# Peptides against a protein of PDB entry 5IXI, part 17

Target 1, 141 residues: chain A of PDB entry 5IXI
Amino acid sequence: TPLLDASSLEYLFAQGQYDLVKCLAPIRDPKTEQDGHDIENECLGMAVLAISHYAMMKKMQLPELPKDISYKRYIPETLNKSIRQRNLLTRMRINNVFKDFLKEFNNKTICDSSVSTHDLKVKYLATLETLTKHYGAEIFE

## One batch from the design tools (peptide; aimed at target 1 F101 F105 T109 V115)

Design b2_p15_8 (made by RFdiffusion4)
Pose (drawn by RFdiffusion4):
Structure b2_p15_8 (pose): chain A 132 residues (1-60, 70-141), chain P 15 residues (1-15)
Amino acid sequence: TPLLDASSLEYLFAQGQYDLVKCLAPIRDPKTEQDGHDIENECLGMAVLAISHYAMMKKMSYKRYIPETLNKSIRQRNLLTRMRINNVFKDFLKEFNNKTICDSSVSTHDLKVKYLATLETLTKHYGAEIFE
Amino acid sequence: SSEMEHFHKFISDFE
C-alpha cells in the first residue's frame, strides 16, 4: 500500500516543480566542474520531464522549468553557448517524447515519480526541515 | 554526444 494517492502525487509534483524553479529546493553543490555540468544537464532533463508531462496531460523553452539560479548563470554565457543549450534541450525533448515515452512505456505517474525521486538526489535536503 | 549520453543515463530509470 503506497503512501500517496493520485491527488497528493499531482499536488506534490506541482509543488516540486515550484520548489525546483523558485529554488526552495536548491540544487546540490558540485563536487567538480564536470559534476556541475552534469547537474545542469539533469536540470535540462527535469525541464524535459515537466514539459513532457504537461503535453501528455493535455493530450498533445526550458527557461521556466529550471532553477532560476541556473537560468541567471546561463544568461551570463556567450550567445553561441546559449544556442547550444537550446539545441541540446530540444534534442533531449524530441528524443524523449518520440522514443522513450513509447519504448519505456512512460506514463504520467512514472514521470512524476522520476521527477520527485530525482529531486530527492538533485537538491539539498529535500523533504527535510533544518532549524538553526 | 556527451550530453545525449548523459541524458540517456538520466532517463534510464524508465527502463

Design b2_p15_8_s1 (made by RFdiffusion4, then SolubleMPNN; from b2_p15_8, 6 letters changed)
Fold by OpenDDE base, seed 3:
Structure b2_p15_8_s1 (fold): chain B 141 residues (1-141), chain A 15 residues (1-15)
Amino acid sequence: as target 1 above (141 residues)
Amino acid sequence: SSAMEQFKKFFSFFD
């Protein structure tokens, strides 16, 4: 397959974020309870990618982001709705998991600038293919 | 944790 130019990749990344959040590219159905947890964690990972990309584009470090930074705007609306319906302890756990992901990614990868915004976009789009039911199908139309 | 293990696998793309 041909390589995407920078403009095309930027467009696809923006559209992919929209498609994931608005559930135009719905996440795959879990096969087990553990698979459901794995899917949710992947969504949190996608939020980390999106937020990290934003921070890098604005030339800021993750610690400079608001302390109340959240995954809510960066995950599927259906999942966000589901999480809001869960009990307080569960919501706290999810918040802690996300914050741990964000901190770990910042410490291991972003701080040393070993990862570019280009890499983040590629990972994001690649994950959409496996995380969602049929993302990319329209490419063959 | 299992979540952190999954995280490491998820972000191994950047290793």
Scores: peptide ipSAE 0.531, ipTM 0.930, DockQ to the pose 0.667
OpenDDE base, seeds 1, 2, 4, 5: peptide ipSAE 0.527, 0.528, 0.529, 0.529; ipTM 0.929, 0.930, 0.930, 0.930

Design b2_p15_8_s2 (made by RFdiffusion4, then SolubleMPNN; from b2_p15_8, 9 letters changed)
Fold by OpenDDE base, seed 5:
Structure b2_p15_8_s2 (fold): chain B 141 residues (1-141), chain A 15 residues (1-15)
Amino acid sequence: as target 1 above (141 residues)
Amino acid sequence: SEAMKKFNEFFSFFK
């Protein structure tokens, strides 16, 4: 496996975000109901990574982000559409879960450790390979 | 919560 340089990683990260959101790299099928919840939570995690990367690139702290920051633009469009069709309580729960994820990630990772945008891109791409059905060539061994 | 436990596993990558 060839070593990915910074430019290659940047390209793959950008393309990976696009592929996930546009469902060009469709998420894997759930095997159980719990697996379905895990998949959705992983998607929320991917949103946290993408937003955190954006914030770091813009040199913004979490409190400086819009209070209405949402996962909606950072998850698969099919999943977003599915969530929009769910009842109010379910949507509220998902929103709260995402906000908890974002806060926890900020507090436990960004604030408490040295996490770089490079690390976020690597995690994003690595997760993309396992979260989706057949994502391109294997990037990481 | 179960969701938070799974998320902790998710971002343990950075620890």
Scores: peptide ipSAE 0.397, ipTM 0.895, DockQ to the pose 0.776
OpenDDE base, seeds 1, 2, 3, 4: peptide ipSAE 0.329, 0.372, 0.388, 0.362; ipTM 0.871, 0.888, 0.892, 0.882

Design b2_p15_8_s3 (made by RFdiffusion4, then SolubleMPNN; from b2_p15_8, 7 letters changed)
Fold by OpenDDE base, seed 5:
Structure b2_p15_8_s3 (fold): chain B 141 residues (1-141), chain A 15 residues (1-15)
Amino acid sequence: as target 1 above (141 residues)
Amino acid sequence: SEEMERFKRFFSSFY
């Protein structure tokens, strides 16, 4: 894996977010029901990374984060459509778990400062490579 | 929850 300088990492992170959301880098096909759940959770995790990175860049504290912040704009559009078609209780559960984890994770990134924006970008791109079908082959080989 | 545990596993590299 080649070393990415700060400028390259920033560019790839921004492009990767766009590619994931717009499904230009389509997520891998699930092999089992459990695999499907894992894929969805990874996508939601990607949303946490993206939102946390945004918050850190804006130097926003937990109380300053919008209460209605959502994963919807930070996950693949196909997955967002799928979730919207699920029943109310399922959607509420997803929303609650996501918000709880986002708060917990932001305690580690914003409050504790144990995770840097650099770490978030690296984790995002590394996950993007494994989560999607063929993305990052030229970068991570 | 099971979902929360999956999230924790996903972010295990951070803490």
Scores: peptide ipSAE 0.226, ipTM 0.830, DockQ to the pose 0.589
OpenDDE base, seeds 1, 2, 3, 4: peptide ipSAE 0.221, 0.224, 0.224, 0.217; ipTM 0.828, 0.830, 0.829, 0.826

Design b2_p15_8_s4 (made by RFdiffusion4, then SolubleMPNN; from b2_p15_8, 6 letters changed)
Fold by OpenDDE base, seed 5:
Structure b2_p15_8_s4 (fold): chain B 141 residues (1-141), chain A 15 residues (1-15)
Amino acid sequence: as target 1 above (141 residues)
Amino acid sequence: SEEMERFKKFFSFFK
């Protein structure tokens, strides 16, 4: 993996978010039901990374973020559509788990592990490579 | 929950 300078990393992180959400970098096809769950979880994890990065850049704590903040704008549009088609209880469960984890991640993991915005970008791009079909080939070869 | 455990696994990289 080539060394990326700060400017390149910032650019690729921004572009990667756009590519994931707009499905320009389509997520991999699930091989099993469990694999499908893992893929969705990774997508939701990507949303946590993106939101946390945003909050850190703005120096905002979670209570300062909009109450209606959610994964919806930070996951692949195809997945968002899929989730919206699920029953109310399922959607509520996903929302609650996501919010709980987002809170835990920002209040504990980031603080306890001294996670930086740099770390979040690296994890985001690394996950993007494995989560999508062909993204990052030119970057991580 | 199972979902929470999957999240923790995903973010174990930061621990």
Scores: peptide ipSAE 0.230, ipTM 0.833, DockQ to the pose 0.814
OpenDDE base, seeds 1, 2, 3, 4: peptide ipSAE 0.226, 0.226, 0.229, 0.227; ipTM 0.831, 0.830, 0.830, 0.830

## One batch from the design tools (peptide; aimed at target 1 E40 L89 T90 V97)

Design b2_p16_1 (made by RFdiffusion4)
Pose (drawn by RFdiffusion4):
Structure b2_p16_1 (pose): chain A 132 residues (1-60, 70-141), chain P 16 residues (1-16)
Amino acid sequence: TPLLDASSLEYLFAQGQYDLVKCLAPIRDPKTEQDGHDIENECLGMAVLAISHYAMMKKMSYKRYIPETLNKSIRQRNLLTRMRINNVFKDFLKEFNNKTICDSSVSTHDLKVKYLATLETLTKHYGAEIFE
Amino acid sequence: SWFPSRAEEIAEDEEL
């Protein structure tokens, strides 16, 4: 018997997206530059998941689906790199919706689950309360 | 991973 029902899961998914974007769920610190880039790439993956879920739910830009800190960080880079980030994101989104949804038979439930499960490892102290 | 790292590709353009 699982802890959450569909309603709580949907609400938690929406809250999780809110936390990730507004940085109430701050992304974990990088161990190395490579780890940092990997974190940014995961964030693009999270944006793909959020958009894919939205499109799936209604039966049908990454900027509004990533932490604002990374957005400000990306806004500081040269234009070619930003075009590159856009192209990589578009490729991810296309590949995910064209292949992975079908191949791995990804439902909306699995998607929300992976999203939140990813929040548990992508962000600092998710679900915990720290008092000073 | 469904979303493989593209860090090297992005870094190369950032160095230009």

Design b2_p16_1_s1 (made by RFdiffusion4, then SolubleMPNN; from b2_p16_1 with A7S A11E D13L E15K)
Fold by OpenDDE base, seed 1:
Formats: structure tokens, sequence, C-alpha cells
Structure b2_p16_1_s1 (fold): chain B 141 residues (1-141), chain A 16 residues (1-16)
């Protein structure tokens, strides 16, 4: 895996977020039902990384973020549409679990472990490469 | 449905 300078990472991270959400970098096809669930979980994890990065860049703590912060703008549009088609109780559960995970991640991982925005970008891009069909073929060789 | 399965992400990032 080649090393990227800060400017290149910033560009790729921004573009990667756009490509994931807009499905320009389509997520891989699930091999099984469990694989499908794993893919969804990874996408929601990507949302946590993206939101945490945003908060760090803006020097905002989690309580300063909007109360209605959600994964909706940080996951593939196809997945977001799929989740919205599920029943109310399921959606509420997903929302609550996501918020709890986001809180725990920021408190225990970001704050206590002093994870940097650079680390988040690297992890995001690495996950994006494994999650999508063709993205990063030349970048992460 | 989605289940919390990214607890390992916390552990991985804490190593950085």
Amino acid sequence: as target 1 above (141 residues)
Amino acid sequence: SWFPSRSEEIEELEKL
C-alpha cells in the first residue's frame, strides 16, 4: 500500500465520501444474508467515521452536533432508501443503536485514544476499498 | 436488519 501525502489523502477522503453516498463506488454484492448484514454494518460504521471526522475538523464535540444527527447523509443512497422502507420500530432501533455507537466511539476512541483526523481518513479509505467493487484498485495496491 | 458489530473498530483505532 503506497503512502499518500496529506493533500492527497484529503482529496481522496472527500471524493470517497461522495462516491460512496452517490453510489458511484457501488458496494459489493453480498454473498450471503449474513454478508449483506455485514455490509450494512460497515456502511453505518463509515457514517460514524465520517461524522466523527467532521466534528473533529469543526472542533465540535458530539453534544454540539445537531440533535437529529443521523447516518442518512453518510451512507449509500440505495441503503438509505432500503432502511426507510423498513417498519418504524426497526428504524427506531437502528437509529438508537447508531447514536449509541457514535457516542461511544467519540468518547472512548476519539477522545481517550487521541485518534487524529488523518487516522480516520486512512481507516475510511481502507474500508471503502474493501466495501466497494472497484474503488481504489490502483490506490491501495 | 442492522446489528452493532463494529466494536472491533474501536479496538483497531485505539492502536493508532
Scores: peptide ipSAE 0.042, ipTM 0.660, DockQ to the pose 0.093
OpenDDE base, seeds 2, 3, 4, 5: peptide ipSAE 0.025, 0.030, 0.026, 0.025; ipTM 0.635, 0.653, 0.637, 0.642; seed 4 fails the geometry check

Design b2_p16_1_s2 (made by RFdiffusion4, then SolubleMPNN; from b2_p16_1 with W2F A11E D13L E15K)
Fold by OpenDDE base, seed 3:
Structure b2_p16_1_s2 (fold): chain B 141 residues (1-141), chain A 16 residues (1-16)
Amino acid sequence: as target 1 above (141 residues)
Amino acid sequence: SFFPSRAEEIEELEKL
């Protein structure tokens, strides 16, 4: 959006991450059970964007990230609590799927497509607007 | 979108 300069984008990106995780910008209500699964998937995708942005800013590759890197600090707290209530096998599989997803995103999207930190911030905020109930409406309308 | 939907994968995991 031409209305957002680099400084404004940086501010909104930081604030958006906080609002999503702390549920100050709550995720939208699912219309169906399948929609609920799509919402959870989008939240995990948001975690991938946030982690990738962090790694790029720190000039770190995936092998250099902590081995315990996880979505837990990058998704809505309510969703994190929900996932923690699932059985061990399910939680392990979610963790593995997420790690594989993060790896694939880094290798195929970040490296191959040369996505920039600017692109990640734009995508994050755009997705945040569609994922939450009212966040960012004035910016993207 | 930078990431595809994996709703079916999540749905399968939730059934376990």
Scores: peptide ipSAE 0.034, ipTM 0.673, DockQ to the pose 0.589
OpenDDE base, seeds 1, 2, 4, 5: peptide ipSAE 0.031, 0.029, 0.031, 0.030; ipTM 0.661, 0.672, 0.675, 0.668; seed 2 fails the geometry check

Design b2_p16_1_s3 (made by RFdiffusion4, then SolubleMPNN; from b2_p16_1 with A7S A11K D13L)
Fold by OpenDDE base, seed 2:
Structure b2_p16_1_s3 (fold): chain B 141 residues (1-141), chain A 16 residues (1-16)
Amino acid sequence: as target 1 above (141 residues)
Amino acid sequence: SWFPSRSEEIKELEEL
C-alpha cells in the first residue's frame, strides 16, 4: 500500500464512507450464504469505525453521542433496507450487539489501546477494499 | 484481524 499523506488519507476516508453508504462502491457479491453474513458483519464493523472516528474528531465520548446512534447511516443503503425487512427480534438483536460493540470498542480499543484517527482511517479503507467490487483497485494498485 | 482485542461483542457480531 502506498504511503498517503494526511490530507490524501482524510479525503479518501471521507469519500470512501460516502461511496459505501450510497452504494457507489457496491459491496461484492457473496460467494456463499456464510460469505453474505461475513460481509454484513464487516459493514456493521465499519459503522463502528466511522462513528468512533467521528467521536474522536469531535472530542466526544460515547455518553455525549445521541442516544439513537445507530449503524443505519454508516452502512450501505441496500444493506440497511435488507435489515429493516428482517423480523423484530432479529433487528433488536442487531441493534443491541451493535451498541455493545461500539461501547466495547470505545473502551478497549480506542481508550485502552490508544488507537488514533489515522489508524481508524487506514483500517476503514483496508476493509473497504476487501468488501467492495472495484474500489480497492482504484486506491491500492 | 487488525484490532488489538476480540471481545464477546465482536464475536456476537460475527454470529449475526
Scores: peptide ipSAE 0.028, ipTM 0.640, DockQ to the pose 0.127
OpenDDE base, seeds 1, 3, 4, 5: peptide ipSAE 0.043, 0.027, 0.027, 0.028; ipTM 0.658, 0.640, 0.639, 0.637; seeds 1, 4 fail the geometry check

Design b2_p16_1_s4 (made by RFdiffusion4, then SolubleMPNN; from b2_p16_1, 5 letters changed)
Fold by OpenDDE base, seed 1:
Structure b2_p16_1_s4 (fold): chain B 141 residues (1-141), chain A 16 residues (1-16)
Amino acid sequence: as target 1 above (141 residues)
Amino acid sequence: SWFPDRSEEILELEKL
């Protein structure tokens, strides 16, 4: 993969978030039902990365974030619509699991490790390239 | 729905 300077990485990370959420970089078609679930899990993981990056950049701890923080603004709009159509119990389960995962990620991975905002951007973009159909074809060689 | 069964593995990978 090519080397990116800090400014280029910052730009690509911001643009990648926008493209994912707005479905300008559409997620790949699932090959199986399990693959579809894996794609959803990866999208929710992307939300964790994005939120954690935001918190780190703002020098905020998780308790300082809004209590209703969620994945809704950090996943593809199409996926968000799909989740909203599921029954209440399923949505509650997803919300709870997400919040727990976010908490554990920040406590054990971010705080107890040397993970930086740079690392999060790299991981985000690498995952984005894997998730989407055509994104980063010329960037992630 | 989201399945958290791989969450621990993902957390470990992020530590690298």
Scores: peptide ipSAE 0.062, ipTM 0.660, DockQ to the pose 0.066
OpenDDE base, seeds 2, 3, 4, 5: peptide ipSAE 0.052, 0.040, 0.045, 0.036; ipTM 0.682, 0.668, 0.670, 0.654; seed 2 fails the geometry check

Design b2_p16_2 (made by RFdiffusion4)
Pose (drawn by RFdiffusion4):
Structure b2_p16_2 (pose): chain A 132 residues (1-60, 70-141), chain P 16 residues (1-16)
Amino acid sequence: TPLLDASSLEYLFAQGQYDLVKCLAPIRDPKTEQDGHDIENECLGMAVLAISHYAMMKKMSYKRYIPETLNKSIRQRNLLTRMRINNVFKDFLKEFNNKTICDSSVSTHDLKVKYLATLETLTKHYGAEIFE
Amino acid sequence: SVDHSFDKYPDVLADF
């Protein structure tokens, strides 16, 4: 018997996206530059998941689906790199919706679950309350 | 120049 029902899961998914975007669920610190880039890439993956879920729900830019801090960081880079980020994101999104959704038979439930399960590891102290 | 650090496919997507 699971802890959450569909309603709580949907709400938690929406709250999780809110936390990720508004940085109430701050992304974990990088161990290395490579780890940092990997984290940014995971954030693009999270944006792909959010958008894919939205499109899936209604039966049908990454900037609004990533932490604002990474957004400000990306806005500081040269134009070619930003075009590159956009292209990589588009490729991820296309590949995910054209192949992975079908191949791995990804439902909306699995998607929200992977999103939140990813928040547990992508962000600092998710679900915890720290008092000073 | 172009930064290709975003070319890696995300593990969160690869996990499906």

Design b2_p16_2_s1 (made by RFdiffusion4, then SolubleMPNN; from b2_p16_2, 7 letters changed)
Fold by OpenDDE base, seed 5:
Structure b2_p16_2_s1 (fold): chain B 141 residues (1-141), chain A 16 residues (1-16)
Amino acid sequence: as target 1 above (141 residues)
Amino acid sequence: MIDYSFDKKPKVLLSF
């Protein structure tokens, strides 16, 4: 396994975000209906990580972020399309739940546990491997 | 009917 320095990690993190959103690293096929829901939930989690990383890099607290902050630009395009097809009440619920996830993660993990941008990148890439088809095979071979 | 499947907290956020 090759050593990942800060520069390499930064590159892989940026590329990983792009690959996930653009579905170049497509999400894996769900084994069950519940597995499908878990995958979608983890994608929201990935959005929380990405936004938190962005906020930390810009040295902005959550209240300083735009009020219209959303998961939409940080999840797979296919999932975003799927969510837009769901009824209004469901979409409203997803929006509210996501905001709660982001707020809670910021308060309890970022602020209280001193998680670094490095930690976020590592966790993002590791999780990306579990969510997508054959991602990281060329890295971990 | 409202879909509450997203209410489950993502594992990735709990693993820190």
Scores: peptide ipSAE 0.599, ipTM 0.935, DockQ to the pose 0.847
OpenDDE base, seeds 1, 2, 3, 4: peptide ipSAE 0.587, 0.573, 0.554, 0.581; ipTM 0.932, 0.928, 0.922, 0.931

Design b2_p16_2_s2 (made by RFdiffusion4, then SolubleMPNN; from b2_p16_2, 7 letters changed)
Fold by OpenDDE base, seed 2:
Structure b2_p16_2_s2 (fold): chain B 141 residues (1-141), chain A 16 residues (1-16)
Amino acid sequence: as target 1 above (141 residues)
Amino acid sequence: DIDYSFDKKPKVLLSF
């Protein structure tokens, strides 16, 4: 893989977030039902990365973030619509699980391991490649 | 029924 300078990485990270959410880089077809669930779970993970990156760039701590922060603006729009169609208890469960993921990632990974914004961008783009159909061929091949 | 499929911690978060 090529070494990306800071400016190129910042650009690709921003564009990658946009492409994922807007489904311009559509998620790959699941190989199995469980694979489909794994893809959806990784999308929540991508949301955690995106929010954490945002907080770090703004030099904000988790308690300083809006209380209603959620995955909704950071996952594929198709998945967001799908989740909204699920029953209330399922949606409540997803909300709580996501908050736990975000809190745990902040406490154990961001704070304790001192992960940088650079690390988040690299992991985000690498994961994006695994989640989408044809994204990143020019970078990861 | 409640869908618990999202309970699985994303692999990307475990990769750090």
Scores: peptide ipSAE 0.725, ipTM 0.959, DockQ to the pose 0.818
OpenDDE base, seeds 1, 3, 4, 5: peptide ipSAE 0.725, 0.722, 0.722, 0.723; ipTM 0.959, 0.959, 0.959, 0.959

Design b2_p16_2_s3 (made by RFdiffusion4, then SolubleMPNN; from b2_p16_2, 8 letters changed)
Fold by OpenDDE base, seed 2:
Structure b2_p16_2_s3 (fold): chain B 141 residues (1-141), chain A 16 residues (1-16)
Amino acid sequence: as target 1 above (141 residues)
Amino acid sequence: DIDYGFDKKPKVLQSF
């Protein structure tokens, strides 16, 4: 991948988040049902990255974040709508597991491994390219 | 599958 300066990376990261959530960079067509499940799972992981990045930029720890923080603003709107249609137990599980993953990621990866905001942006954009249709071709190809 | 969601640690989070 090409070397991006801080300002360019910041711009691309912000735009990438917006494009993913607003479905301007739509999720790629799943090759199989399992592939579709994997894509959704990674989107939820992307939400963890986005929130963690936000917290780091604001110099906030997890206990300082709103208690009702969720994946809803950080995943594709179409996926969010789909999740809302799922049964109560599934939605409860997703919410709880998300919070657990967010906590684990921040404690073990962010704090212990000292992952930087730069690292998060790079990983986010690289993953975004794999999840969406024709996104980032100008950067990663 | 309306019953599926977040049943394993995402690969993106494991890659650090």
Scores: peptide ipSAE 0.415, ipTM 0.849, DockQ to the pose 0.634
OpenDDE base, seeds 1, 3, 4, 5: peptide ipSAE 0.413, 0.413, 0.411, 0.414; ipTM 0.847, 0.847, 0.844, 0.843

Design b2_p16_2_s4 (made by RFdiffusion4, then SolubleMPNN; from b2_p16_2, 6 letters changed)
Fold by OpenDDE base, seed 3:
Structure b2_p16_2_s4 (fold): chain B 141 residues (1-141), chain A 16 residues (1-16)
Amino acid sequence: as target 1 above (141 residues)
Amino acid sequence: SIDYSFDKKPKVLLSF
């Protein structure tokens, strides 16, 4: 695996986010119904990573983030559409659970473990490879 | 693959 310098990693992270959200790097087909749920949860995890990275880069704590922060812009558009089709109460619960997890992630993972933006980018790209059908072959092979 | 503490992920959709 070729060494990625900081600039390359930053570029790939940004491009990877775009590709995931725009479904240019489509998520893999689920093997089972449970696998489908796991994939969707992983996508939400990707949103947590992306938002956390954003917050860290902007030197902001979670309470300082805009109140409208959400997973919506950070998950595949197809998944976002699927979630939007669910009833209001379900969407509200998803929002709340996501926000709670984001808060917990910040407190227990980022702050307590001193996770860096570099770590987040690496984890994001590595997860992106596992989630998508063919992304990252040149990077991870 | 390095093990990170953020291998934990939100189990949001599984709750519904």
Scores: peptide ipSAE 0.045, ipTM 0.706, DockQ to the pose 0.091
OpenDDE base, seeds 1, 2, 4, 5: peptide ipSAE 0.037, 0.041, 0.042, 0.041; ipTM 0.661, 0.705, 0.698, 0.691

Design b2_p16_3 (made by RFdiffusion4)
Pose (drawn by RFdiffusion4):
Formats: C-alpha cells, sequence, structure tokens
Structure b2_p16_3 (pose): chain A 132 residues (1-60, 70-141), chain P 16 residues (1-16)
C-alpha cells in the first residue's frame, strides 16, 4: 500500500516543480566542474520531464522549468553557448518524447515519480526541515 | 527506469 494517492502525487509534483524553479529546493553543490555541468544537464532533463508531462496530460523553452539560479547563470554565457544549450535541450525533449515514452512505456505516474525521486537527489535536504 | 536526456553530453560547453 503506497503513501500517496493520485491527488497528493499531482499536488506534490506541482509543488516540486514550484520548489525547483523558485529554488526552495536549491540544487546541490557541485563536487567538481564536471559534476556541476552534470547537474545543469540533469536540470535540462527535469525541464524535459515537466514539459513532456504537461503535453502528455493535455493529450498533445526550458527557461521556465529550471531553477532561476541556473537561468541567471546561463544568461551570463556567450550567445553561441546559449544556442547550444537550446539545441541540446531540444534534442533531449525530442528524443524523450519520440522514443523513450514509447520504448520504456513511460506513463505520467512514472514521470512524476522520477521527477520527485530526482528532486530527492538533485537538491539539498529535500523534504527536510532545518532549524537554527 | 529511463533517462530524459543524454548524460554524456556537456550542454554547458563553451562555444567560440
Amino acid sequence: TPLLDASSLEYLFAQGQYDLVKCLAPIRDPKTEQDGHDIENECLGMAVLAISHYAMMKKMSYKRYIPETLNKSIRQRNLLTRMRINNVFKDFLKEFNNKTICDSSVSTHDLKVKYLATLETLTKHYGAEIFE
Amino acid sequence: DFMPYDPSVNASKEEH
């Protein structure tokens, strides 16, 4: 018997997206530059998940689906790199919706689950309350 | 399990 029902899961998914974007769920610190880049890549993956879920729900840019801090960080880079980030994101989104949804038979439930499960490891102290 | 992106790709690579 699971902890959450569909309603709580949907609400938690929406809250999780809110936390990720507004940085109430701050992304974890990088161990290395490479780890940092990997984190940014995971954030693009999270944006793909959020958009794919939205499109799936209605039976159909990454900027509004990633932490604002990374957005400000990306806005500081040269134009070619931003075009590159856009192209990589588009490729991820296309590949995910065209192949992975079908191949791995990804439902909306699995998607929300992976999203939140990813929040548990992508961000600092998710679901915890720290008092000073 | 599945992957929504390619983890081998460095999307933060600087371009010149």

Design b2_p16_3_s1 (made by RFdiffusion4, then SolubleMPNN; from b2_p16_3, 9 letters changed)
Fold by OpenDDE base, seed 3:
Structure b2_p16_3_s1 (fold): chain B 141 residues (1-141), chain A 16 residues (1-16)
Amino acid sequence: as target 1 above (141 residues)
Amino acid sequence: SFSARDPSVDAMEEVF
């Protein structure tokens, strides 16, 4: 794969976030029920990467973010609608697990490691390719 | 660089 300069990577990362959320790059169809769960988990992981990147760019700690920070703005709109239709217990569990993992990711992966915003962009785009049907195939060709 | 960990699958499996 060709090397991407900083400007190109920044552009692709921003565009990739938009395309994922707006379903312009639709997520792949699940092959099984478990595959569907894996896809949803990957989407939530993408939200963690995006939020962590945002925090790093703003040089903010996660507690400094709004208290209502969540996955809602960072996952496909179709998935967000699906989650909102699930029962209260399930939604509470998703919210709690997401917040806890976001905190742990910030502490263990971001703060206590050499992970940079560059690394997060690369990981995001790589995951985006596997998560969607045909998006990003040319980037990692 | 980036570690081998994958935040997408490992931690969210308990939710679904």
Scores: peptide ipSAE 0.036, ipTM 0.697, DockQ to the pose 0.233
OpenDDE base, seeds 1, 2, 4, 5: peptide ipSAE 0.034, 0.034, 0.036, 0.035; ipTM 0.691, 0.690, 0.699, 0.692; seed 1 fails the geometry check

Design b2_p16_3_s2 (made by RFdiffusion4, then SolubleMPNN; from b2_p16_3, 8 letters changed)
Fold by OpenDDE base, seed 4:
Structure b2_p16_3_s2 (fold): chain B 141 residues (1-141), chain A 16 residues (1-16)
Amino acid sequence: as target 1 above (141 residues)
Amino acid sequence: SFSARDPSVNAMEEVF
C-alpha cells in the first residue's frame, strides 16, 4: 500500500507467508461448497505468487527451478494435508493444473506485463486478507 | 502496473 515503505512491505510479505502456511492466519470458513473450492484455488494462486517472487529474487527462470516444484510448501498446512488425502487422479490433476498455471503466469504475467516483486508482494498481502478471518485488517481497512 | 484483478492470477481452474 502507499502507506508501506519497502522495508515494511518486505517484512509483511515474509511474515504473511509464514502465517498462512503455519495456519497462524487461519483460512476463513467457507460459506458454501463453491466458496470452499474458491478458497482452495486462491491458496494455490498464492503459491504461484510466492514461487514467482522467489524465482525473481533468485534471478532464475522456471526451467531452473527444481523439477519437483510444487504448491506444498506455499499453502496452508491444513490444506496440504487435505489434498494429500484425495485420490491419486485428483492429486495428479491438481499438480498438472498448478504447473500449467505457474508456467502461464510466468510467461504472460511476469514476462509480458513486466510485473515486479513489489507487485507480487502487494497482490499476495491483499489476497491474504481476503482468505483469512481477521488477518490484515489493520493494514487494509 | 500489476492489477489485483489481473486475469492471469484469477484464472486458476476450478480443480476441486
Scores: peptide ipSAE 0.036, ipTM 0.705, DockQ to the pose 0.196
OpenDDE base, seeds 1, 2, 3, 5: peptide ipSAE 0.035, 0.035, 0.037, 0.035; ipTM 0.706, 0.707, 0.710, 0.702; seed 3 fails the geometry check

